# Peptides against a protein of PDB entry 1Y74: the designs that were tried, part 52

Target 1, 57 residues: chain A of PDB entry 1Y74
Amino acid sequence: LGLERDVSRAVELLERLQRSGELPPQKLQALQRVLQSRFCSAIREVYEQLYDTLDIT

## One batch from the design tools (peptide; made by RFdiffusion4, then SolubleMPNN)

Design b2_p26_7_s3
Fold by OpenDDE base, seed 5:
Structure b2_p26_7_s3 (fold): chain B 57 residues (1-57), chain A 26 residues (1-26)
Amino acid sequence: as target 1 above (57 residues)
Amino acid sequence: EEAARREREREEEARRQALLARALAE
């Protein structure tokens, strides 16, 4: 689904930014943890169920 | 010893992040 791909891409980009050291790694890591939280995953699942036929990207 | 401990801890964190990223992609 589009949202799953976008979240996976966002996590990948955050990991790259953390490795580059150009931005505060602790804040990027905190954002990554939020995106990887059970709460965000549950919301993602609900949106995917409702909008699986829509381009939600 | 402390440097090697910090390296192992970073590797464990990276492994945890990879597992979580995979779980989000499911």
Scores: peptide ipSAE 0.039, ipTM 0.410, DockQ to the pose 0.038
Fold by OpenDDE base, seed 2:
Structure b2_p26_7_s3 (fold): chain B 57 residues (1-57), chain A 26 residues (1-26)
Amino acid sequence: as target 1 above (57 residues)
Amino acid sequence: EEAARREREREEEARRQALLARALAE
């Protein structure tokens, strides 16, 4: 649950930066697409399962 | 006509962002 929230927050911050025009929107959009990739989602799922099993949270 | 086109493109981008945010929050 923690990592999911952090990734969602990172995406929200990238969207704000894209709308402000302070940074190249194409580079921010590329980073957003990486964070939203099926690969990152799979890594998040493995992380959540590991932490749920170890009760580290 | 160009203004209405740009509005539709913004709405489509907003819908895409909402779907992606939801997929990350699941």
Scores: peptide ipSAE 0.036, ipTM 0.393, DockQ to the pose 0.037
Fold by OpenDDE base, seed 3:
Structure b2_p26_7_s3 (fold): chain B 57 residues (1-57), chain A 26 residues (1-26)
Amino acid sequence: as target 1 above (57 residues)
Amino acid sequence: EEAARREREREEEARRQALLARALAE
């Protein structure tokens, strides 16, 4: 779903920002870890199941 | 020896990131 792609894109952007050194790498890494957490994955799955069931266009 | 330790640590972090990226793509 769009959310999975958006999360993957956000992680990619965070990795680029970490490599640029323009922002505190520790905070970006913390955000990346949060986005990659089992919690965020579980919320994504619940969201996907809910919206697949509701067929909200 | 310290440089080789830092390189291994970077490789382990890269492997962790790749595993996490894969877990996000599932």
Scores: peptide ipSAE 0.035, ipTM 0.399, DockQ to the pose 0.036
Fold by OpenDDE base, seed 4:
Structure b2_p26_7_s3 (fold): chain B 57 residues (1-57), chain A 26 residues (1-26)
Amino acid sequence: as target 1 above (57 residues)
Amino acid sequence: EEAARREREREEEARRQALLARALAE
């Protein structure tokens, strides 16, 4: 599903922004940790199951 | 020596983050 790719892309973009130093790296790192949390993984799984059940492509 | 320690710690954190990103993509 597009969501896995979008989360991976968001993490990549956050890593790039942290390296550029344009934004507070600590806040970006905190957001990255949230996106990499078991909570976000659980939400992803719920969405995946929902889309699988509804057969929405 | 302290700079090289801090660099290794940053590399280890980056490796942990990459492993977590991979685990989320599975």
Scores: peptide ipSAE 0.039, ipTM 0.407, DockQ to the pose 0.036

Design b2_p26_8_s2
Fold by OpenDDE base, seed 5:
Structure b2_p26_8_s2 (fold): chain B 57 residues (1-57), chain A 26 residues (1-26)
Amino acid sequence: as target 1 above (57 residues)
Amino acid sequence: LARRLARREARRAEVEAELARLRAEA
């Protein structure tokens, strides 16, 4: 799934949006902090394990 | 097979440890 790569790309896009000033930076920064949290990383690993177990080819 | 099982078990233990840390911070 490359979920780690997709989360890293989402963070990069959030940083670009914060620099553009077109959107309220506080909400974007809060979302970035959530995506970079240990909690989000642990949940990502649980999902990756679930998909690795379903992708039993 | 055995090496694939051992990698899955190690990764499960890592996730369980992170979940235990998060529960201890709450």
Scores: peptide ipSAE 0.066, ipTM 0.579, DockQ to the pose 0.040
Fold by OpenDDE base, seed 1:
Structure b2_p26_8_s2 (fold): chain B 57 residues (1-57), chain A 26 residues (1-26)
Amino acid sequence: as target 1 above (57 residues)
Amino acid sequence: LARRLARREARRAEVEAELARLRAEA
């Protein structure tokens, strides 16, 4: 499952957008904090385990 | 490092056991 890679890529893009200054950095930083939260990581672990067990490609 | 891997493996085994219980009840 590419979900860990996709979340990591989304965070990288958010960090680039924060450095460009074209968008309000506070909202981008809040979204980054949510994606990197222990809650999102726990939901990802449950999701990955469910799909590892169902073998749905 | 080893203690972090062991905690991750133990947590995986716990989730797998709960999923196996839910499947046995269905």
Scores: peptide ipSAE 0.038, ipTM 0.548, DockQ to the pose 0.026
Fold by OpenDDE base, seed 3:
Structure b2_p26_8_s2 (fold): chain B 57 residues (1-57), chain A 26 residues (1-26)
Amino acid sequence: as target 1 above (57 residues)
Amino acid sequence: LARRLARREARRAEVEAELARLRAEA
């Protein structure tokens, strides 16, 4: 699953947007903290385990 | 099968506990 890569890319984009100053940096930083949270990681692991058990071949 | 289900249930319970914690901190 590309989900870890997609989350990492989303964080990178949020960091770029924070540096551009085009958007309120506090809201972007809050979203970044959510994406990097233990909760978001635990949800990702549940999804990865589901895909490992679903023979989607 | 049973061991994979038990691991999934344990991980679900961990997620539910972390979600409850985040709701209590808000």
Scores: peptide ipSAE 0.057, ipTM 0.561, DockQ to the pose 0.039
Fold by OpenDDE base, seed 2:
Structure b2_p26_8_s2 (fold): chain B 57 residues (1-57), chain A 26 residues (1-26)
Amino acid sequence: as target 1 above (57 residues)
Amino acid sequence: LARRLARREARRAEVEAELARLRAEA
């Protein structure tokens, strides 16, 4: 599903922003940790299953 | 391969059961 790609792309962009130094790296790193967390992955799986059950329409 | 599919199906069923519980409580 597009969500896994979008999360992966968001992480790549956060890593680029951390390297550019344009923004405070601590908040970007915290957001990256959230997006890569087991919790975010579990919510993604719930979302994907919800769509798998709805995509039968 | 079969063991990975079975683990995905079991995890799917667990998530569907928890979603059904949350929907029944709402």
Scores: peptide ipSAE 0.042, ipTM 0.569, DockQ to the pose 0.029

Design b2_p26_8_s3
Fold by OpenDDE base, seed 4:
Structure b2_p26_8_s3 (fold): chain B 57 residues (1-57), chain A 26 residues (1-26)
Amino acid sequence: as target 1 above (57 residues)
Amino acid sequence: EKKRKERREKRKREVEEELRELEEEA
């Protein structure tokens, strides 16, 4: 599954947008904190485990 | 195969345990 990679890429893009100064940095930083949260990581892990379990026919 | 069913049941229990740990942290 590409979900971990896609979340890591989204975090990298948010860090680039914060450095450009084109957007309010506080909202971008809040979204980055959500994507790096234990909750978001655990929901991703549960999703990946369920997907792997369903794909094993 | 019986071994594939046992692996699915094990992963299902691992997910149920992780969901319980998240409910206890909230």
Scores: peptide ipSAE 0.071, ipTM 0.551, DockQ to the pose 0.036
Fold by OpenDDE base, seed 1:
Structure b2_p26_8_s3 (fold): chain B 57 residues (1-57), chain A 26 residues (1-26)
Amino acid sequence: as target 1 above (57 residues)
Amino acid sequence: EKKRKERREKRKREVEEELRELEEEA
């Protein structure tokens, strides 16, 4: 699954939006911290493993 | 056949370990 790449791309976009100052930086930083959390990484890994077992085509 | 069963049992153990680590962090 491309989920790791998609999350990494979402984090890069959040860092660009924080530098523009057009949006409340605290909310963007909180979302970035959630996407980079051990919890979010472990849920992604569990999801990737379940997807490979269930053959959801 | 045996190699497919062993790969499924390995993946199940990896998922169970990650779920346990999540329960310890929450």
Scores: peptide ipSAE 0.072, ipTM 0.550, DockQ to the pose 0.038
Fold by OpenDDE base, seed 3:
Structure b2_p26_8_s3 (fold): chain B 57 residues (1-57), chain A 26 residues (1-26)
Amino acid sequence: as target 1 above (57 residues)
Amino acid sequence: EKKRKERREKRKREVEEELRELEEEA
């Protein structure tokens, strides 16, 4: 699964959008903090474990 | 088959434990 890579890429894109000034930087920073939270990491691990369990046909 | 089922049931219990620990920390 590429979910860790996709989350890391989403964080990088949010940092670029914060530097462009096109969107309110505070909301983008709040979303970045959510994606980097312990809760989001644990939900990612649960999702990866469930997917590995389903892909084992 | 039996060994694959036992591995799936072990992983399911590990996930249920992690979810409970997250609900207790919130």
Scores: peptide ipSAE 0.064, ipTM 0.534, DockQ to the pose 0.035
Fold by OpenDDE base, seed 5:
Structure b2_p26_8_s3 (fold): chain B 57 residues (1-57), chain A 26 residues (1-26)
Amino acid sequence: as target 1 above (57 residues)
Amino acid sequence: EKKRKERREKRKREVEEELRELEEEA
């Protein structure tokens, strides 16, 4: 699963959008902090482990 | 079959550990 790569790419895109100034930077920064939180990382790990368990039928 | 079952039981324990770590941080 590329989920870690996709989250890392989403964070990079949020950092670019914060630098453009086209969107409220505080809301983008809050979303970035959520995506980088230990909670979101652990939920991703649980999801990847469950998915790998289902793919091994 | 037996090696697939052992791998599934290992992954279930890893998930149960991550859920416990989340409950301790909350």
Scores: peptide ipSAE 0.076, ipTM 0.569, DockQ to the pose 0.038

Design b2_p26_8_s4
Fold by OpenDDE base, seed 3:
Structure b2_p26_8_s4 (fold): chain B 57 residues (1-57), chain A 26 residues (1-26)
Amino acid sequence: as target 1 above (57 residues)
Amino acid sequence: LEERLKRRLERRREVEEELERLRAEA
């Protein structure tokens, strides 16, 4: 799984959207903080390990 | 076969330990 890469790409896109001003930046910034949180990182790690164990492809 | 089973059990243990850490922090 490339979840770390995909989350990093999602954060990059959120930063671009914040700079464009097309959407309310406060909600985009809140979502970015969630995606970069220790909790989200821990859940991603557990998810990746579960996929490796269960072979869900 | 036995070594593949051992590696699978080790990965499962790592997941269980991380879930226990998350529960202890909540």
Scores: peptide ipSAE 0.075, ipTM 0.592, DockQ to the pose 0.035
Fold by OpenDDE base, seed 2:
Structure b2_p26_8_s4 (fold): chain B 57 residues (1-57), chain A 26 residues (1-26)
Amino acid sequence: as target 1 above (57 residues)
Amino acid sequence: LEERLKRRLERRREVEEELERLRAEA
């Protein structure tokens, strides 16, 4: 599973968008905070453990 | 195999319980 990598890449893209000023940075920052939150991390961890158990690729 | 599966299920349960705690706080 590449969820951690994909989330990290999404955060990098959000940081670039925040620097460009093309979009309201506050909303992008809020989305970044959500993606980096303990809640999203816990969901990802549950998902990864579930898929590790089921051996679904 | 069984012990490895058991450890994975235990870790999943621990994370599910933490997720439930986080959901209850929201």
Scores: peptide ipSAE 0.093, ipTM 0.625, DockQ to the pose 0.039
Fold by OpenDDE base, seed 4:
Structure b2_p26_8_s4 (fold): chain B 57 residues (1-57), chain A 26 residues (1-26)
Amino acid sequence: as target 1 above (57 residues)
Amino acid sequence: LEERLKRRLERRREVEEELERLRAEA
């Protein structure tokens, strides 16, 4: 699944927004921490494994 | 084929059980 790539892209965009200063950085940094958390990574891994298991080609 | 499908269903169950454990710990 492209989910890992899409999460990585979302983190990159959040880092750019924090550097631009156009938005209050605190909430953006909090969201980045959530996306990079062990919990979010574990949920992504479980999700990918479920899809790999369901893809009975 | 049937045994391969059974093994995939077993793996799905193991992943669902791990998800339930993570939800109980959070």
Scores: peptide ipSAE 0.075, ipTM 0.599, DockQ to the pose 0.034
Fold by OpenDDE base, seed 1:
Structure b2_p26_8_s4 (fold): chain B 57 residues (1-57), chain A 26 residues (1-26)
Amino acid sequence: as target 1 above (57 residues)
Amino acid sequence: LEERLKRRLERRREVEEELERLRAEA
């Protein structure tokens, strides 16, 4: 699972969108905070364990 | 085999501890 990489890429794109000013920056910043939260990281670890257990390729 | 099981149990414990911390903050 490339979830950590994909989340990191999503955060990078959100930062670029915030600098453009084309979209409400407060909503983009709120989404960034969710993706970088300890909760999101803990959920990612649960998913990684499930995939390790189920051996889903 | 045993070392693989040990690492899996350690990772499970770490996740459980983080979930408990998050529940205490809510």
Scores: peptide ipSAE 0.067, ipTM 0.570, DockQ to the pose 0.040

## One batch from the design tools (peptide; made by RFdiffusion4, then SolubleMPNN)

Design b2_p27_1_s2
Fold by OpenDDE base, seed 3:
Parts: C-alpha cells; sequence; structure tokens
Structure b2_p27_1_s2 (fold): chain B 57 residues (1-57), chain A 27 residues (1-27)
C-alpha cells in the first residue's frame, strides 16, 4: 500500500541527506531507525488491514 | 512496556527531526 511505499521513500531520502553531509548524520540515523522499527511495521500492518477491510480510497 | 518504549523512541526521533529542521533554516 501507499504507506509502505511512503515509509520506504522516506528512508531513501534520509539516506540521501546523510550522504550530502548537509545535516548531522546521527540525527538522521535516529529518525531512520524509528521508520524501520518494529513499532512502525506493526502500525503499518494495522493500517493495511484496516485499509483492506474498509476499502479506504 | 514495549509500546511505551516505542512511543518514547518515536518522541525522541521527532524532537531530533525538529532540531534538524531548525538547523537547516538557520544555515
Amino acid sequence: as target 1 above (57 residues)
Amino acid sequence: SELQRALEELQRALEEARELEREARER
């Protein structure tokens, strides 16, 4: 679904920002870790199940 | 306990993201 794609894209963008050196890499890594966390995966799973059940457009 | 820890981690990351946004605007 869109949420999984958007999270994956956000992680990719954070990696690009880290490589640019424009921002402190450790702070970007902290956000990246949260987006890749088991918690975010569980929230995504709940969202996807609700999306399938409710047919949210 | 696990959910509480995850929410605390999310809160910390959001605070760091706000600091990054501020630093980017001030440069």
Scores: peptide ipSAE 0.043, ipTM 0.507, DockQ to the pose 0.236
Fold by OpenDDE base, seed 1:
Structure b2_p27_1_s2 (fold): chain B 57 residues (1-57), chain A 27 residues (1-27)
Amino acid sequence: as target 1 above (57 residues)
Amino acid sequence: SELQRALEELQRALEEARELEREARER
């Protein structure tokens, strides 16, 4: 599914924003940590399994 | 628990993300 790729892209964008210094780094880091967490990965896995099972098109 | 901590971290990050979104709209 595109979700893994979308999460990876989101992390990349957050890293760019963090380097620009235009936004508070702490807020970006917190979001980045959540997106890279084992918890987020587990939710993604469950979502992907359910998506495949339900054949959502 | 580890799950509870992860949920709290997710909640915090969502709140911070919403704040960033508001700040970006107000500029």
Scores: peptide ipSAE 0.042, ipTM 0.504, DockQ to the pose 0.269
Fold by OpenDDE base, seed 2:
Structure b2_p27_1_s2 (fold): chain B 57 residues (1-57), chain A 27 residues (1-27)
Amino acid sequence: as target 1 above (57 residues)
Amino acid sequence: SELQRALEELQRALEEARELEREARER
């Protein structure tokens, strides 16, 4: 599924956007924290287990 | 949170279901 990789890539892109200064850094940092949160990780793990069980590609 | 606990419980149930599927395939 690669969701962990996709979340990691999203975090990297947010870090780049923060460095560019084009967007409010505090909002980007808040979004980054949400993506790295235990809650987001739990949702991802449930999703991955569900699709592993159902064998959905 | 209650939602996070519910998600963790769902994850455990899915893991148990996956284990049962493996055991069924080994028979």
Scores: peptide ipSAE 0.027, ipTM 0.428, DockQ to the pose 0.024
Fold by OpenDDE base, seed 4:
Structure b2_p27_1_s2 (fold): chain B 57 residues (1-57), chain A 27 residues (1-27)
Amino acid sequence: as target 1 above (57 residues)
Amino acid sequence: SELQRALEELQRALEEARELEREARER
């Protein structure tokens, strides 16, 4: 689903920002950890399952 | 519990992410 790909792309962009040094790397890493957390992944999975099951458009 | 620890970690990370967003807006 699009959400998983969008989250993965956001993580990639955060990694690029971390390497640029323009922003505090610790805070960027914190946001990356949020997006990759087991909790966030579980919520995403539930959302995706509901989206597919209910055919939410 | 493991869930409680995960929620606390997520909360701390969200707080740091919000600080980053504020700093980016102030620049």
Scores: peptide ipSAE 0.045, ipTM 0.513, DockQ to the pose 0.195

Design b2_p27_1_s3
Fold by OpenDDE base, seed 1:
Structure b2_p27_1_s3 (fold): chain B 57 residues (1-57), chain A 27 residues (1-27)
Amino acid sequence: as target 1 above (57 residues)
Amino acid sequence: SELLEAIRALLEALEEAREIEREARER
């Protein structure tokens, strides 16, 4: 599923942003809000349902 | 699970980002 790839890409992007050290705190906060949004929660719920059905490893 | 490991890594990156935000705010 695209979810595993998207999570891996998100990790890579966050690591790059952290290493730059030039990102304003407000932008980091905005990114945190996106990752804690209802959208990300919905993706998590779909993942949990698919894990039970499709045996995702 | 490779996916669970990726999710864990994402959570760790979020914790580090929160620490950077706190340090920048306290300066």
Scores: peptide ipSAE 0.068, ipTM 0.485, DockQ to the pose 0.050
Fold by OpenDDE base, seed 3:
Formats: sequence, C-alpha cells, structure tokens
Structure b2_p27_1_s3 (fold): chain B 57 residues (1-57), chain A 27 residues (1-27)
Amino acid sequence: as target 1 above (57 residues)
Amino acid sequence: SELLEAIRALLEALEEAREIEREARER
C-alpha cells in the first residue's frame, strides 16, 4: 500500500534526523505534532478498519 | 504486517526524538 511505503519512508527519515543531531528542537517538535495530529490518527483508524475487514498484510 | 512494524518503529523513533528535544531544552 502507498501508506505502508510512506510510513516506512517517514521512519527512515526520522532515524536519519535523530542520528545526525542536526535537527533543531523546534522543527523536531513540529514534526512530532504533525505525526501525532488528528489527521494521522484518522489515517490509522481507517487503516485499522480496513485491516480488520480485508486482512491486509 | 510490514506496515504494523513500520508504525511501531515510527512510534519508537518519536519517543527517542522527544527525549533528544527534552535534553536540548534542559541545556
């Protein structure tokens, strides 16, 4: 799924940012806010519903 | 699923990122 690819890419980018130590705390906080937003929660909810119905791997 | 594993990895990365942010604020 496109979502799986995008989540995997996001994980990779976050790991790189953590290892570099170059990300300003404020930008890191902004990214955290986006990833913990209601939008991301809604996407998760939709995925969980589809997973339960279709048994998506 | 690989997606669930990626989501778990994302959550762990966010927790680590929060720790880095906290340490940077306390200094």
Scores: peptide ipSAE 0.072, ipTM 0.486, DockQ to the pose 0.051
Fold by OpenDDE base, seed 2:
Structure b2_p27_1_s3 (fold): chain B 57 residues (1-57), chain A 27 residues (1-27)
Amino acid sequence: as target 1 above (57 residues)
Amino acid sequence: SELLEAIRALLEALEEAREIEREARER
């Protein structure tokens, strides 16, 4: 699913940002806020429902 | 299973990122 790819990409980006240590804390916090937003939570919930229905690996 | 693992990895990365931010503020 597109969501799986997007989550995987987000993980990759966060790992890069963590390893570089070059990202200012304020920018890191902004990214964290986006990923912890109600929007991201809603997408996660939709995915969980689809997983149960479609047997997504 | 792979997507749930990716979500788990994302949550773990977010927790680690928060710790990094906290440590950076304490310096």
Scores: peptide ipSAE 0.075, ipTM 0.484, DockQ to the pose 0.052; fails the geometry check
Fold by OpenDDE base, seed 5:
Structure b2_p27_1_s3 (fold): chain B 57 residues (1-57), chain A 27 residues (1-27)
Amino acid sequence: as target 1 above (57 residues)
Amino acid sequence: SELLEAIRALLEALEEAREIEREARER
């Protein structure tokens, strides 16, 4: 699924940011806000409603 | 599930990022 790829990509990016240690706290906070945004929450909600139907592995 | 594993990893990375932010702000 596209969501699986996008989540995997997001994980990769976060791991890179953590390893670099170069991201200012304010930008890190902004990234956290994006990941906790209503958009991401809505995507999660759709996933929670559909994952059993789609048999996502 | 690869997706569930990725979601778990994302949540763990987010928690670690929050800790990094706190530590950086307290300095």
Scores: peptide ipSAE 0.073, ipTM 0.486, DockQ to the pose 0.051; fails the geometry check

Design b2_p27_2_s1 (from b2_p27_2, 13 letters changed)
Fold by OpenDDE base, seed 5:
Structure b2_p27_2_s1 (fold): chain B 57 residues (1-57), chain A 27 residues (1-27)
Amino acid sequence: as target 1 above (57 residues)
Amino acid sequence: DAELEALSPEELYALVEALYQEFLELV
C-alpha cells in the first residue's frame, strides 16, 4: 500500500541528506536504520491491515 | 534509540520530510 512507498521515499530522502554532508549524518543514519528495521516493517504491516480493514480511504 | 522506536512509520516519514524541508531552506 501507500505506506510501503512512503517508507521507501523516506529512506531515499535520508540517503540524499547523508550524501549532502550539510547535516550531522549520525541521526539521519539512525532514522534510516529504524525505517529499515524488522520492527518498522511489522508495524507497517499492522498499519496497512488496519487501513484495509477499516476501509479508510 | 527508544525515542525513535516509539514513533510510527507515518510519524517517522513526517519527521524525515520535515528534515528535508529544513535542508532545502539552509541551501
Scores: peptide ipSAE 0.075, ipTM 0.618, DockQ to the pose 0.072
Fold by OpenDDE base, seed 2:
Structure b2_p27_2_s1 (fold): chain B 57 residues (1-57), chain A 27 residues (1-27)
Amino acid sequence: as target 1 above (57 residues)
Amino acid sequence: DAELEALSPEELYALVEALYQEFLELV
């Protein structure tokens, strides 16, 4: 679904930003950890289920 | 995707930070 793709893309972009060295990596790394956490995956799953149920466009 | 890659590192960081804040509001 769209949210899964967006999370995956966000992680990819965060990894690129960390490699660039132009920004402090600590916050980027912390955010990446959150996005790749089991908690985030669980929330995403619930959100996607509700989205399907409510037929939100 | 191309639009996001056109952003500077600083602009991209700001966007990701804003996205994170929105996520926190939903939790």
Scores: peptide ipSAE 0.086, ipTM 0.620, DockQ to the pose 0.619
Fold by OpenDDE base, seed 1:
Structure b2_p27_2_s1 (fold): chain B 57 residues (1-57), chain A 27 residues (1-27)
Amino acid sequence: as target 1 above (57 residues)
Amino acid sequence: DAELEALSPEELYALVEALYQEFLELV
């Protein structure tokens, strides 16, 4: 859940940066696509599974 | 998604690094 929240927050920030027009939007949009990709979701799932297995506090 | 999977890890890192450099210029 923590990593999911962080990814969601990162996407929100990237969307705001794209709307500001201060930076070229293409690279920001590409990074947003990476964070919302199936690949990123799969890595997140593996990470969360490892955390659950190791019971890291 | 297919577009991102077509990127090599090296190309992906280069993209992220370029973004990071742009952020540093804003600080």
Scores: peptide ipSAE 0.045, ipTM 0.591, DockQ to the pose 0.042
Fold by OpenDDE base, seed 3:
Structure b2_p27_2_s1 (fold): chain B 57 residues (1-57), chain A 27 residues (1-27)
Amino acid sequence: as target 1 above (57 residues)
Amino acid sequence: DAELEALSPEELYALVEALYQEFLELV
């Protein structure tokens, strides 16, 4: 779904930024951890359930 | 989860701005 794809893309971009060394890697890793956290997974799951319930195409 | 709360609004805003600028340079 859109949110899952967006999170995956954001993580990919963060990993690229970490490899570039242009930004402090620790903060990028922290943001990546947030995006891959159980919190974000729970929000994604709620979104997907609502998406299915509301039959949003 | 705690990492989100560890960032102040100012730090988060600055980080997002920096990420956006770096992203534009990488694309």
Scores: peptide ipSAE 0.043, ipTM 0.590, DockQ to the pose 0.050

Design b2_p27_2_s2 (from b2_p27_2, 13 letters changed)
Fold by OpenDDE base, seed 4:
Structure b2_p27_2_s2 (fold): chain B 57 residues (1-57), chain A 27 residues (1-27)
Amino acid sequence: as target 1 above (57 residues)
Amino acid sequence: DEELERLSPEEQYQLVLELHQRLQELL
């Protein structure tokens, strides 16, 4: 769904930003870990139907 | 979307931070 897509896109952006070296990698990596966590996936399952899309697309 | 890749690295990072903040607001 839209939220799952948005999270996946955010992870992709974080990976690109880490590879570019333009920003401090530690914060990027920490945020990526949060977005890829079981906790985040559980939140998506609960809210997926309520919040189809966040404003990142 | 691929249009997001046209943003600066800082703008891309801010969008990711915005998403993170929105997710926290839902909790």
Scores: peptide ipSAE 0.171, ipTM 0.694, DockQ to the pose 0.617
Fold by OpenDDE base, seed 5:
Formats: structure tokens, sequence, C-alpha cells
Structure b2_p27_2_s2 (fold): chain B 57 residues (1-57), chain A 27 residues (1-27)
């Protein structure tokens, strides 16, 4: 759940940043798509038990 | 964390980039 929570939080931040319009939305959207991809989920499944949560809670 | 909402948009973006970088380091 640690890495899953971190990814979810990062997506939330990206959504907020996209709504603010203060940063280039295309790059933010691209990052969000990567974080929400099945590929990212597969990586998380493998590594989630091996690594601690990132400090973005 | 609600504390993240107090950061500037630029600082919030940097945290996302740091996460992205960490994920890339696992590949």
Amino acid sequence: as target 1 above (57 residues)
Amino acid sequence: DEELERLSPEEQYQLVLELHQRLQELL
C-alpha cells in the first residue's frame, strides 16, 4: 500500500496542477498517464514489498 | 498529506518528478 498510496497522491497532485494551469498541462498529463498505467502497476506489484514509501504523503 | 497542499505548484511538481525518478531507477 505504501507505493500505491504514493502513486495515488502523486496523481492527485498532478490533477490539481493541471487544473491550476500554472504548469504546462501536456507534460503533467503524460506523467499522470504513466503513473496510472498498467505498466506502473506491474512495477509497483513487484517492488512494493521491497521498498519503503516515498515522502510524499 | 495535507501539508503538500501548502507547497507552491512548482514544489508540488518537483515531488512528482522525484517519484517519477525513483520509479525509473527501479527499471
Scores: peptide ipSAE 0.165, ipTM 0.688, DockQ to the pose 0.564; fails the geometry check
Fold by OpenDDE base, seed 1:
Structure b2_p27_2_s2 (fold): chain B 57 residues (1-57), chain A 27 residues (1-27)
Amino acid sequence: as target 1 above (57 residues)
Amino acid sequence: DEELERLSPEEQYQLVLELHQRLQELL
């Protein structure tokens, strides 16, 4: 429910993937930083009610 | 939540990439 929840879930998955060491951590960490950035938060604030969220449940 | 945990690491990463791509479409 909501883009904020989808982003939070994606960050959680990225943190798990980084800890497992199964994937190169640098790209995962870079993506996590993007998702937790002020830029991403601004996008969520403006567009969350206008666009559909992804079904990652 | 529980269903996501059963995905392979590769599948989990693809879901994150799809979300990232969706966010990029809002620019």
Scores: peptide ipSAE 0.172, ipTM 0.691, DockQ to the pose 0.570
Fold by OpenDDE base, seed 3:
Structure b2_p27_2_s2 (fold): chain B 57 residues (1-57), chain A 27 residues (1-27)
Amino acid sequence: as target 1 above (57 residues)
Amino acid sequence: DEELERLSPEEQYQLVLELHQRLQELL
């Protein structure tokens, strides 16, 4: 398990939730954009070796 | 992994929010 995998899994879940229509899609899309941002990627490059998982199994 | 697929949409969203919150706490 790694931070990169947790983020990737979170993005996958957000995409599924957006397709289901059970939750407001705009907020889900905004959160997905944050997780896929260059800022989030930069954080991963620094911290992913320090934090194996954030418990999104 | 696939166990997350068995969670309700609300529970799945909460896990994503928890990840986002933890990332913010590291800043």
Scores: peptide ipSAE 0.166, ipTM 0.689, DockQ to the pose 0.552

